# Designs tried in a protein design run: peptides against a protein of PDB entry 3PUK. Part 109

Target 1, 227 residues: chain A of PDB entry 3PUK
Amino acid sequence: ERGLKSVVWRKIKTAVFDDCRKEGEWKIMLLDEFTTKLLSSCCKMTDLLEEGITVIENIYKNREPVRQMKALYFISPTPKSVDCFLRDFGSKSEKKYKAAYIYFTDFCPDSLFNKIKASCSKSIRRCKEINISFIPQESQVYTLDVPDAFYYCYSPDPSNASRKEVVMEAMAEQIVTVCATLDENPGVRYKSKPLDNASKLAQLVEKKLEDYYKIDEKGLIKGKTQS

## One batch from the design tools (peptide; made by RFdiffusion4, then SolubleMPNN)

Design b2_p13_7_s1 (from b2_p13_7, 6 letters changed)
Fold by OpenDDE base, seed 5:
Structure b2_p13_7_s1 (fold): chain B 227 residues (1-227), chain A 13 residues (1-13)
Amino acid sequence: as target 1 above (227 residues)
Amino acid sequence: DFINNDLLPNPFE
């Protein structure tokens, strides 16, 4: 029973692989830590081969140039991942690959986007945001990839308050990507505890859902769905 | 541990 996994795979297939597919063309795929976990959760290597991926590489590692092949970057919109990409294409004479297709798992900040445009725009054939920043685990279960979330959410140290807010925002964004992937705008429910963490997170999610669904793909306001 | 088993070769190992 892998309903959510199947939905995620279908979305990736449509948004990424079908978007950059060329008949008879093989690509090298570059992954970061998050997207490695994401793909591992919802597909097999054989599935990627069927989509025209010959090799999967770690974006953080030094890699040998394969100048005759195009590269598919499926990465998080982080400074680290973007910097690794820029190292691959920053020099005209030292491009590691023939060209790049970039697919970000979430919204790419303008600062990072502009940095990419300024340095290697001619090498980029596609740049798209696909809005998947969660790991599907079961049909109705997912996990969030927010480092140290547990520590900051439950830290008794008041000095961690600012970091707790950052973590809460990150988790809320990832939850919204789940809803977006499922095409749902649910009523948010939570279980109250002595700490107000669940309530705060719920409020953030609700607000972000409202913002996200102000205009749907058809330019209409999406109403609440039954959760 | 986000996934139960690695379905893909892990390029980070």
Scores: peptide ipSAE 0.011, ipTM 0.455, DockQ to the pose 0.023
Fold by OpenDDE base, seed 2:
Parts: structure tokens; C-alpha cells; sequence
Structure b2_p13_7_s1 (fold): chain B 227 residues (1-227), chain A 13 residues (1-13)
């Protein structure tokens, strides 16, 4: 199936599970709020078992140590998720797991990355960023995980203007990850009425798409595709 | 809420 869910799963499988797979090795997987939603949208528990995941744990919860097993952290690059990771490996005597593989769903800010590197570098076997910041709903439908997006986009309060811009940027970034996942550089279409929100978002998406493909690993500018 | 408990156990419950 060429549905968005299958594409997302295939990308996660390749970028995360295949990247850290060792034959006969089982891992504990740690998820946060976003990655729980993401995996729930595109796979089953049986799929995860096939990828060598024996147990899924909530990164935010207190967990019993399993010192003989390696942990796969599939998490968002947020202070909350990173802090939870650091608690698991911050103390040499209190490491919860044997080692860590970290896969971020988006760009990890240098501040967070440096914090991880400074405290837990010896415990980390892999740290990689993957660009999946959306939830697939249907074959051609996705949702964005941007808190309070509706409120700020439609707020009549001028004091929310700055917040609206931040939300728009976040939404645009997530849309770009959809395009990247699909290996597409589409033309952006929108309805301009009754509010200019769609126009603003479209412009941000177009700009970010351009930036993304200009700096791709191949040094090639991908032309616009038909959408 | 995008968690499908029928497909994937919810670790947040």
C-alpha cells in the first residue's frame, strides 16, 4: 500500500529499527507523548515485536531498571523528554539500561544535544535525528501536533500575534517533514478567505521546502513535483 | 487523541 501510514512506518523501520538492529537482540523502547501517537498511527505491537522491541515504556514514568537490556529512545527533542532520558543515564551507578540508542523525531537543539553529550555520552551508542513530526491519519491525510494551534490561529487578541507566528512556524516545519517523508516538493495550494492564516502558512511552507531541498545531502535542488 | 489501543498498547495509561 502506498498510503501515508505505510510510508511513515517504512521510514521509521529504515531510519530507526534497521539502524540499531542486532540479530537476536531485544530492546526496550521508550516513547514520549508524540511518538506514542505516531507509532500508534502506523504500526501494531506485532510489528514492533518483529523489529526486536520486547517492551514499550513511557519515558515520563518511573521505571524499574533493566540493566542487562539496551534501550531504544524514540522521542521528541523536548526538554521534558531529554530530561527523562538524562535521569535514566545521568548517574553511573544508577543507569536504568545497558546502553541507549536515541532517535529524535526532529532537529534537536544544540542546547539539548550538548546537555546529553556532557552527561551521558558514554552510554549512547547512537544518536540520530529523523524528520517525522506529523501523525498520519489516512492514506492522504495527516495531522499536526502543535499545541493550541487552533486557539492562536483564530484568536482575535492582538497580544497573541507573536504566539500565532510561532505556531505557524511549527506547523510549517511539520508539513515539510511530510513532504520530506514522501520525497515530494509540491506546490502549495490554499484558500485565502476568510482569514489570511492559510496564505501565511503556505508561504512559510514554501520557504521551508526550498530551504530543505537546497541543503539536501546530495547537493541537488529537487524541482517542484505535481500534487 | 491518536492512540489506538487496539493496535499498540498505550504506555501512558
Amino acid sequence: as target 1 above (227 residues)
Amino acid sequence: DFINNDLLPNPFE
Scores: peptide ipSAE 0.011, ipTM 0.464, DockQ to the pose 0.024
Fold by OpenDDE base, seed 1:
Structure b2_p13_7_s1 (fold): chain B 227 residues (1-227), chain A 13 residues (1-13)
Amino acid sequence: as target 1 above (227 residues)
Amino acid sequence: DFINNDLLPNPFE
């Protein structure tokens, strides 16, 4: 069996690199904090070179213009990453690159999408969501990049209850992206003690899986995967 | 949780 890392790489290769690849064309790739961790977990620099990436840049840093090259933005759908992109293409006179391909790791809110569309639609050749919001660690292990998840989940302060719910929903969404990447609709197992956190998370995951698999890519309902 | 083995140069350094 191919490990989770290879599955993630294959999905990125198909959804991102194969989608925008042109023979003989090199691109600059722009990464944010999450996508840097993601790619570092599942590929090598040599793999990216084979996919036509010549240089990797941090989207948050000031960068020199390379106006003759196209840019591939592989980023999270966050205000911070989107604002950095908009600075690169928001003005006709200040375009840093020839054109942009944008691939979001998850659903991009309409508010962010509309900002992009209003300011620099003519510079964008592709804009897609690839639905990978986790980091593979081992063949059967992954991590979730949810800030302060530990703090809010285990905080004894009742005032953090609302934040705990938000964190649980974010974690559940990321777990669903793992299942989608693996093409699985599993039964969820958990330990109930000492806190009910695992039970709550399991219920959220189950609900989100049901919603996700109501209609698959072919318009069919996918049943539960046998354990 | 952090990935201990960075396979790519860190562009954030």
Scores: peptide ipSAE 0.009, ipTM 0.457, DockQ to the pose 0.023
Fold by OpenDDE base, seed 4:
Structure b2_p13_7_s1 (fold): chain B 227 residues (1-227), chain A 13 residues (1-13)
Amino acid sequence: as target 1 above (227 residues)
Amino acid sequence: DFINNDLLPNPFE
C-alpha cells in the first residue's frame, strides 16, 4: 500500500535499519513510547526480524545485560529516553550491551547530545537524527506526539500563552517532518474559526517548511506542491 | 487504544 504508513516504513528502513545493518548481525532494539507507537503503526514484528532485530525492549524498563549484542536505540530526543540510554552505558560496569546505534526521531538538542558524548562516546557507533516525529494513523492521516496540546491550545488562561506557543511550535515541527517524509512542500489550509489557533499553526508550519527546504539535505529549494 | 490493531507487541504493557 502506497500510503503514509508505507512511506514512513520505507524511510525508517532506509534511514535506520539499512544504515546500521551488518551481515549476519542481530541487534536488540530499544524503543520508547513514541517509537513503539510509530513502529506499531507502520510495520509488523516480522518486518523487524527481517531487518535483523531479534528482540524489542522498552527503554524505560530495567533490563538484563546482553553484553554480546549491540543495541539499536530508536528513540525520541527527550531527557527521559536519553537518561535511560545513559543508564545503559554510563559506566563500564553498567554497560548493558556491546555497543549502541542511536537514531533520534527528531532534532536532538545540543545539551542532550553533549551529555551523551561526554559519558558514552566510546560505546556509540552511530548517532543520527531521522526526522520522523509523527504517527501515521491512516494512509492520509497522522497524529502528533505533543503532550497536553489540547489543553494549552484551548486554555482560556492567559498564563498558558507561553506554553501554547511552545506547543504550537512543536506541532509545527512535527508537521514539517510529515512533509519532509513525503517530500512535499504543501500549501497549508486551515479553519480560522472559532479560534485563531489553526491560523497560527499554519503560519508556523509555512515558516518552518521554508526554513527546512532552504537547508535540506538535498540542497534543493522546493516550490509549493499541490496536494 | 491510540493505534488500532497494534502490529507489534506493546513492550509497555
Scores: peptide ipSAE 0.008, ipTM 0.429, DockQ to the pose 0.023

Design b2_p13_7_s2 (from b2_p13_7, 7 letters changed)
Fold by OpenDDE base, seed 1:
Structure b2_p13_7_s2 (fold): chain B 227 residues (1-227), chain A 13 residues (1-13)
Amino acid sequence: as target 1 above (227 residues)
Amino acid sequence: DFINDDLLPNPFE
């Protein structure tokens, strides 16, 4: 079954490809580590060709300029990915492509956004944020991209307590993006043993869900759905 | 519902 994968693909198609699509135009797509995994999980190369992507390139690698083509950057809002983009468009002489469309997988911090605006705003035709911070595995299964989550959550060292909280906050945020993608406000269920990590995470998710639906496009709080 | 935020307007429009 392709349930969750198909929903994720539909969201990417609508939010990214349909947004920048021009009839008869081909683009080069630039991916980072996370978005490579994301697209690999929910689509095929043939699907990308149908959306007007001629070639996929890794943003971290050195690439030959294709100055006559526009580039679609589908990347995470990280300093590493943004720095690679800035190298492509940071100066008039260094422009690798004709223009850029940028789609971030999550909220882009103001510091990174301001760096982009200050250096290459005239080269950017689109800059949007889309809320997809998870990898779909199966129809009802997904994985989170939180570095060292296992280490900090299960560390016996009390000195890691503050980092554990940060990791749990990041995981909760990504779970909320799944709910948003599915248009769901579920009741949260968890297994409490052997540690209280699941209980703490559940509380964070519930709080963030409430906040999300309070500030959604309709300005309405969505009631709990069956899950 | 899909959430899309426009951070920059198209400078060519």
Scores: peptide ipSAE 0.020, ipTM 0.499, DockQ to the pose 0.112
Fold by OpenDDE base, seed 4:
Structure b2_p13_7_s2 (fold): chain B 227 residues (1-227), chain A 13 residues (1-13)
Amino acid sequence: as target 1 above (227 residues)
Amino acid sequence: DFINDDLLPNPFE
């Protein structure tokens, strides 16, 4: 069994680096908070160098233009990250980089996509969603990037019920990306406690897994696997 | 999921 970290790295390598690789070309890579953690969890700087990345930059920081180099944006599809990208290419000011390749870690909402397209389409050579929205911690352990998940899931305040549902859905989506990354359709197991959160999350995951495999890129409907 | 290149015109290619 391959460790989750190695599987994640392999997926990133194939989906991102191999996809935009040009012989002899070096790129600047822009990362956000999530993708910084993601890459840190599954690769080393030397690995990135081997993939043609010369410099890693934080997308949130002000950066000096490197107009002769193309930029690889490996970012989450969030307003914050997208806004930072737009600052690099979207203004009447000079572009910070020669061109952009954008790889989103998850589905990019149409609103954000359209915003990018409207302002920066001529600067973008590639835009792809790769569906990796989790952080591998150990061989079989990962964390999710869902802010305030604990707070909303365990809040006794009924006013937070709607947010709890949103959080659970986000968690379920990210879990599905793990399964997709591992090419697994597992039977979902959970531990029930005083709250039914685990059961609800399990149901969401199962539903989303079903939906995913119905429309997966491979066109395969997979049976449940033991995981 | 993949966003086709035709959705984002590429003037460089």
Scores: peptide ipSAE 0.028, ipTM 0.543, DockQ to the pose 0.061
Fold by OpenDDE base, seed 2:
Structure b2_p13_7_s2 (fold): chain B 227 residues (1-227), chain A 13 residues (1-13)
Amino acid sequence: as target 1 above (227 residues)
Amino acid sequence: DFINDDLLPNPFE
C-alpha cells in the first residue's frame, strides 16, 4: 500500500526500530505529545510489539524505574521532552533505565544537544535525527503540528506579524519533511485569496525544497514531480 | 538521507 501512513510507518521502522534492534531484546519506548500522535496515526500496538517494544510510556509522566531494560526515546527536540529525558538519566544513582537510544523527529538545536551531551552522554547508545514532523491522516492527507498556527495566520493584529512568519517557517519545514518522506519534489499550488498566507507559505516551501535537494548526499538535484 | 549520522558515539563500543 502506497498510502502516506504506510510510508511513514516504513520510515520509522527503518530509521528507528531497525537501527536499534537487537535480537531477543525488549525495550521500553518513551513518547512525547507529538510522537504519540504520530505513532497512533500510522501503527497499532501490535506493530510496536513486533518491533520489540514491550511498554510505551509517556515521557512527561512520573515513571517507575526499570533499570534492567533499555529505553527507546522517540521524541521531539523540545526543551520539555529533553528535560524529561535528562531527569531519567541525569543522576548516576537515579537512572531509570539501563541505557538510552534517542531518536529526534527533527533537528535538535545545539543548545539542547550540548545539554544532553554534558549530562548523559555515557548513558546514550544512539542519538539520531529523523525528518518526520507531520501527522499522516489519510493516503494523501497530513496535518501539521505547529502551535497556534491558526491564530497567528489569521490574526489581524500587526504585532503578531513576526510570530506569523515563524509559524509559516515551521509549517514550511514540516511540509518539506512530507516531501522528503515521499521522495517527491512537487510543484506547489495554492489559492491566493482572500489572504496572502498561502502564497507566502508556498514560497517558503519551494525555497526549502530547493535547499533540501541541493544538499542531498547523492549530489543530485531531483526535478519537480507531479503532486 | 532520511536518517542523519549518529550525533553521539556509542559509549559502549
Scores: peptide ipSAE 0.021, ipTM 0.512, DockQ to the pose 0.115
Fold by OpenDDE base, seed 3:
Structure b2_p13_7_s2 (fold): chain B 227 residues (1-227), chain A 13 residues (1-13)
Amino acid sequence: as target 1 above (227 residues)
Amino acid sequence: DFINDDLLPNPFE
């Protein structure tokens, strides 16, 4: 079953492609490592063509300008991806594309957002966060993209405690994006391990879920669902 | 590992 993949694709279609779609207009789409994996997991090239994407390119690579075309940046809110975007539009004389639509897979920190606004505001037609920071694998299975998660979570070195917290926060945030995508507020279940990592992660997820639904645009507090 | 060349061209290659 492709249930989760279909949901993710539908979300991307609605939040990204439908949002910036213009009749008869083709765009170049810029992807980073995460969004390449994400799209590969839930769509085909033919699907992207139907959404008005003529070419997909790697944001990290040096690219030739296509000044007559608008660019759709579907990227993670990382310094690396943002810096690559800024290289494309930061110079008035060296704009790679006609204009940009930016869709972040997760919350973009104010520092990065301000950096973009200060440099490229006039070139940007859209800048949105769509909150999809996971990779769907199966109908009810997804993977998280958190670098070095295993190392820090299981490190016996107390000096890594702060980094462990950062990793768990990132994991929790990504889990919340899954719940948001599925419109679910699940009760969190976990297996006990020698370490309390699962319990800590569960608490973080619960807290973030509460915050998300509390401040949701709909102003609705959604009760816990069983999943 | 998530890139399926049959479904989507790999822009990183």
Scores: peptide ipSAE 0.011, ipTM 0.439, DockQ to the pose 0.024

Design b2_p13_7_s3 (from b2_p13_7, 6 letters changed)
Fold by OpenDDE base, seed 4:
Structure b2_p13_7_s3 (fold): chain B 227 residues (1-227), chain A 13 residues (1-13)
Amino acid sequence: as target 1 above (227 residues)
Amino acid sequence: DFIRNDLLPNPFE
């Protein structure tokens, strides 16, 4: 069985590195908090070098311009990461890099997308949304990047109900990215607890999986797999 | 061995 780490790396290689590869060209890669963890979980620096990455930079940090080099942004579609990107390219006179390739780990909200397009479209060579919003830990184990998930999911306070739903949606979405990465449509299993969190999450995942495969570009409608 | 590609086409192309 293929380890999840290997599958994730292969997907990143195909969807990101192969997509923007140019012979003899080196790029600076910009990572955010999530993608730093993601790449750290499934590859080594030597692997990135082989993919034409000369240096990795943290998108949140102030960086010196390298105007002769193109930048590969592998980032989450968050306001924070997008704002940092915009700082790099938002000014015509102060572009930090020659051009940008942007790969989002998930669906980028229209508001953020439009903001990018309006501000620095001429600097962008690629802007794609890939579907990897989880961290592989073991062969079949992954973690989700959902802030405060524990707090809201287990909060007995009714005032947190709306936030709980948001968190559940985010978790479900990220789980679907795992399925998409593995090209699987799993039968969702959960352990029932006094709280219906697991059941609700399972329902959300199932619904989102259905939606995902319904709109799959490759038209791959799969039956439920064992999971 | 099948890996899904990008979710959306590149709107900047």
Scores: peptide ipSAE 0.027, ipTM 0.577, DockQ to the pose 0.109
Fold by OpenDDE base, seed 3:
Structure b2_p13_7_s3 (fold): chain B 227 residues (1-227), chain A 13 residues (1-13)
Amino acid sequence: as target 1 above (227 residues)
Amino acid sequence: DFIRNDLLPNPFE
């Protein structure tokens, strides 16, 4: 009934909480809009307490310094979230927390990464990228977090063509993260509509899946699985 | 670009 949610939670627990866990240490966790939804979908506050999180803070909000505690940033690799992090550690003023552990939900662009590195590298104890860019809804259902996807995908304005492509690329990448999380290489199925969006998206997903399994860390190519 | 692994190494290590 909660298969996908359990898988997502287990992945977060292993990739994030277990990775930065220290015996007897409590951390403040900073979340953005996406990760708030993500965690809300697959865990409870009691679960987070068990993982050594004392309080959760919204990264977008102004926060008082807690200089004696380390902070766990579980955030999306967006300019907005990164800028908020930089306000905590990247200013000439005193840092808000003792140190930072950063876990990005997806690939962090080099531009953002370099910006972080240049400003506050000494304060960062961990910086990892994990592949969880979806929200589990049901055992086999998930949603994607791509802003304005509907608008651009169905816009008749040719001036939006480039943005449409970017949106579709982002969607495809997020779908691949689901597959990676589930350790599946599914066949892609879609319904044909007047617009070729579904077909294009399917092609992008298939291409990315192929690339993922072809050039993964283990160098293993997996066959198609049922989906 | 595309992520090759679910968990990338820490670039600061």
Scores: peptide ipSAE 0.033, ipTM 0.624, DockQ to the pose 0.113
Fold by OpenDDE base, seed 1:
Structure b2_p13_7_s3 (fold): chain B 227 residues (1-227), chain A 13 residues (1-13)
Amino acid sequence: as target 1 above (227 residues)
Amino acid sequence: DFIRNDLLPNPFE
């Protein structure tokens, strides 16, 4: 039972690998902390080989230049990952690879995007956002990646209320990416706890789902599905 | 030059 895993893999295959595939060409793939977990959850190394990836490397580590090969960056839109990319291509003398394909797992802030564009635009062949910010566990189970989510959601300190709202927004956004990946517009269900975090999160998810489908690529409003 | 997708791209593009 790997329904969600297979859907996630299919999305990555279509949005990333098929998008940059060239016959007979091998690429080096650079991963960060999140995308390492993501790919590990939904594919094998043999699958990556079939997609033209010769080797995977950690973007945070010091790596030897392979100037004749193109690099596929599948990374989160974080300052840390972007800074590592910029070290690889920021100067002509420091270029580690022939060219770069960049695929972000989520929306890249304009500040980071502009920084990339200003420094190494000539080395970049693709720069896309693919909207996958969750880890599939089972056929219908996934894990969210929101830093300090547990701490802020369950903090008894009222001073953390504003931070809790930010965390809730981030969680809701990731849940919407799951629904988008599955092409579903579900009715939202939740279980109550002493702190009504589930109710607040449910409301945010429902709102974001509505917004997403109202402005989808088809310009249509999708009805609710049974899930 | 490179192409940037819009926010919330089609997951099956």
Scores: peptide ipSAE 0.044, ipTM 0.632, DockQ to the pose 0.210
Fold by OpenDDE base, seed 5:
Structure b2_p13_7_s3 (fold): chain B 227 residues (1-227), chain A 13 residues (1-13)
Amino acid sequence: as target 1 above (227 residues)
Amino acid sequence: DFIRNDLLPNPFE
């Protein structure tokens, strides 16, 4: 397996599967669009079976209840995914699953978190935020998932300037998640273009990396590593 | 009730 894919899988295994593992227990895993791509990029169904996942379901689709089984939600912290989750557990009488373990791929906004807490807290056994917001492609290649990134970054319309900044911030955040996953603080390299998008993004990444390592869990400030 | 646990600090908020 390629290096980045294996690292991502190891991270998911440790942060998600090992965290909620119960001996002899099978779970249904619910995925959204992003996590479907994520898992598809770094594991096989057989790997998931080994982790106690019997079935994978798309959170966006209508699903039949399996009330005797617990569900593992590995989803992005988006309103869409959260709403789908809430539909599964919003009704006390018609819960689709026995209980839920929720693992967000990134920080879940307080608004969404509070919404979950208010509606179905009793059904939730775990709610954790992990830091994986990228798709591994190759050993050293990853893909970001930022909607409309291309459109805004290359838009000639000045009215999109603010949106462009938002998109770049989101991209930078995802890049930082890669670095965090790899436990690296790389020197950022880029190819400059006339629009200087790459330079701007690089600056954002560097800034966010600095901020991240200043307040990391280990209390350690890492120097720059090789890109 | 469930406990919210952040595996990593959030430097962005």
Scores: peptide ipSAE 0.046, ipTM 0.641, DockQ to the pose 0.471; fails the geometry check

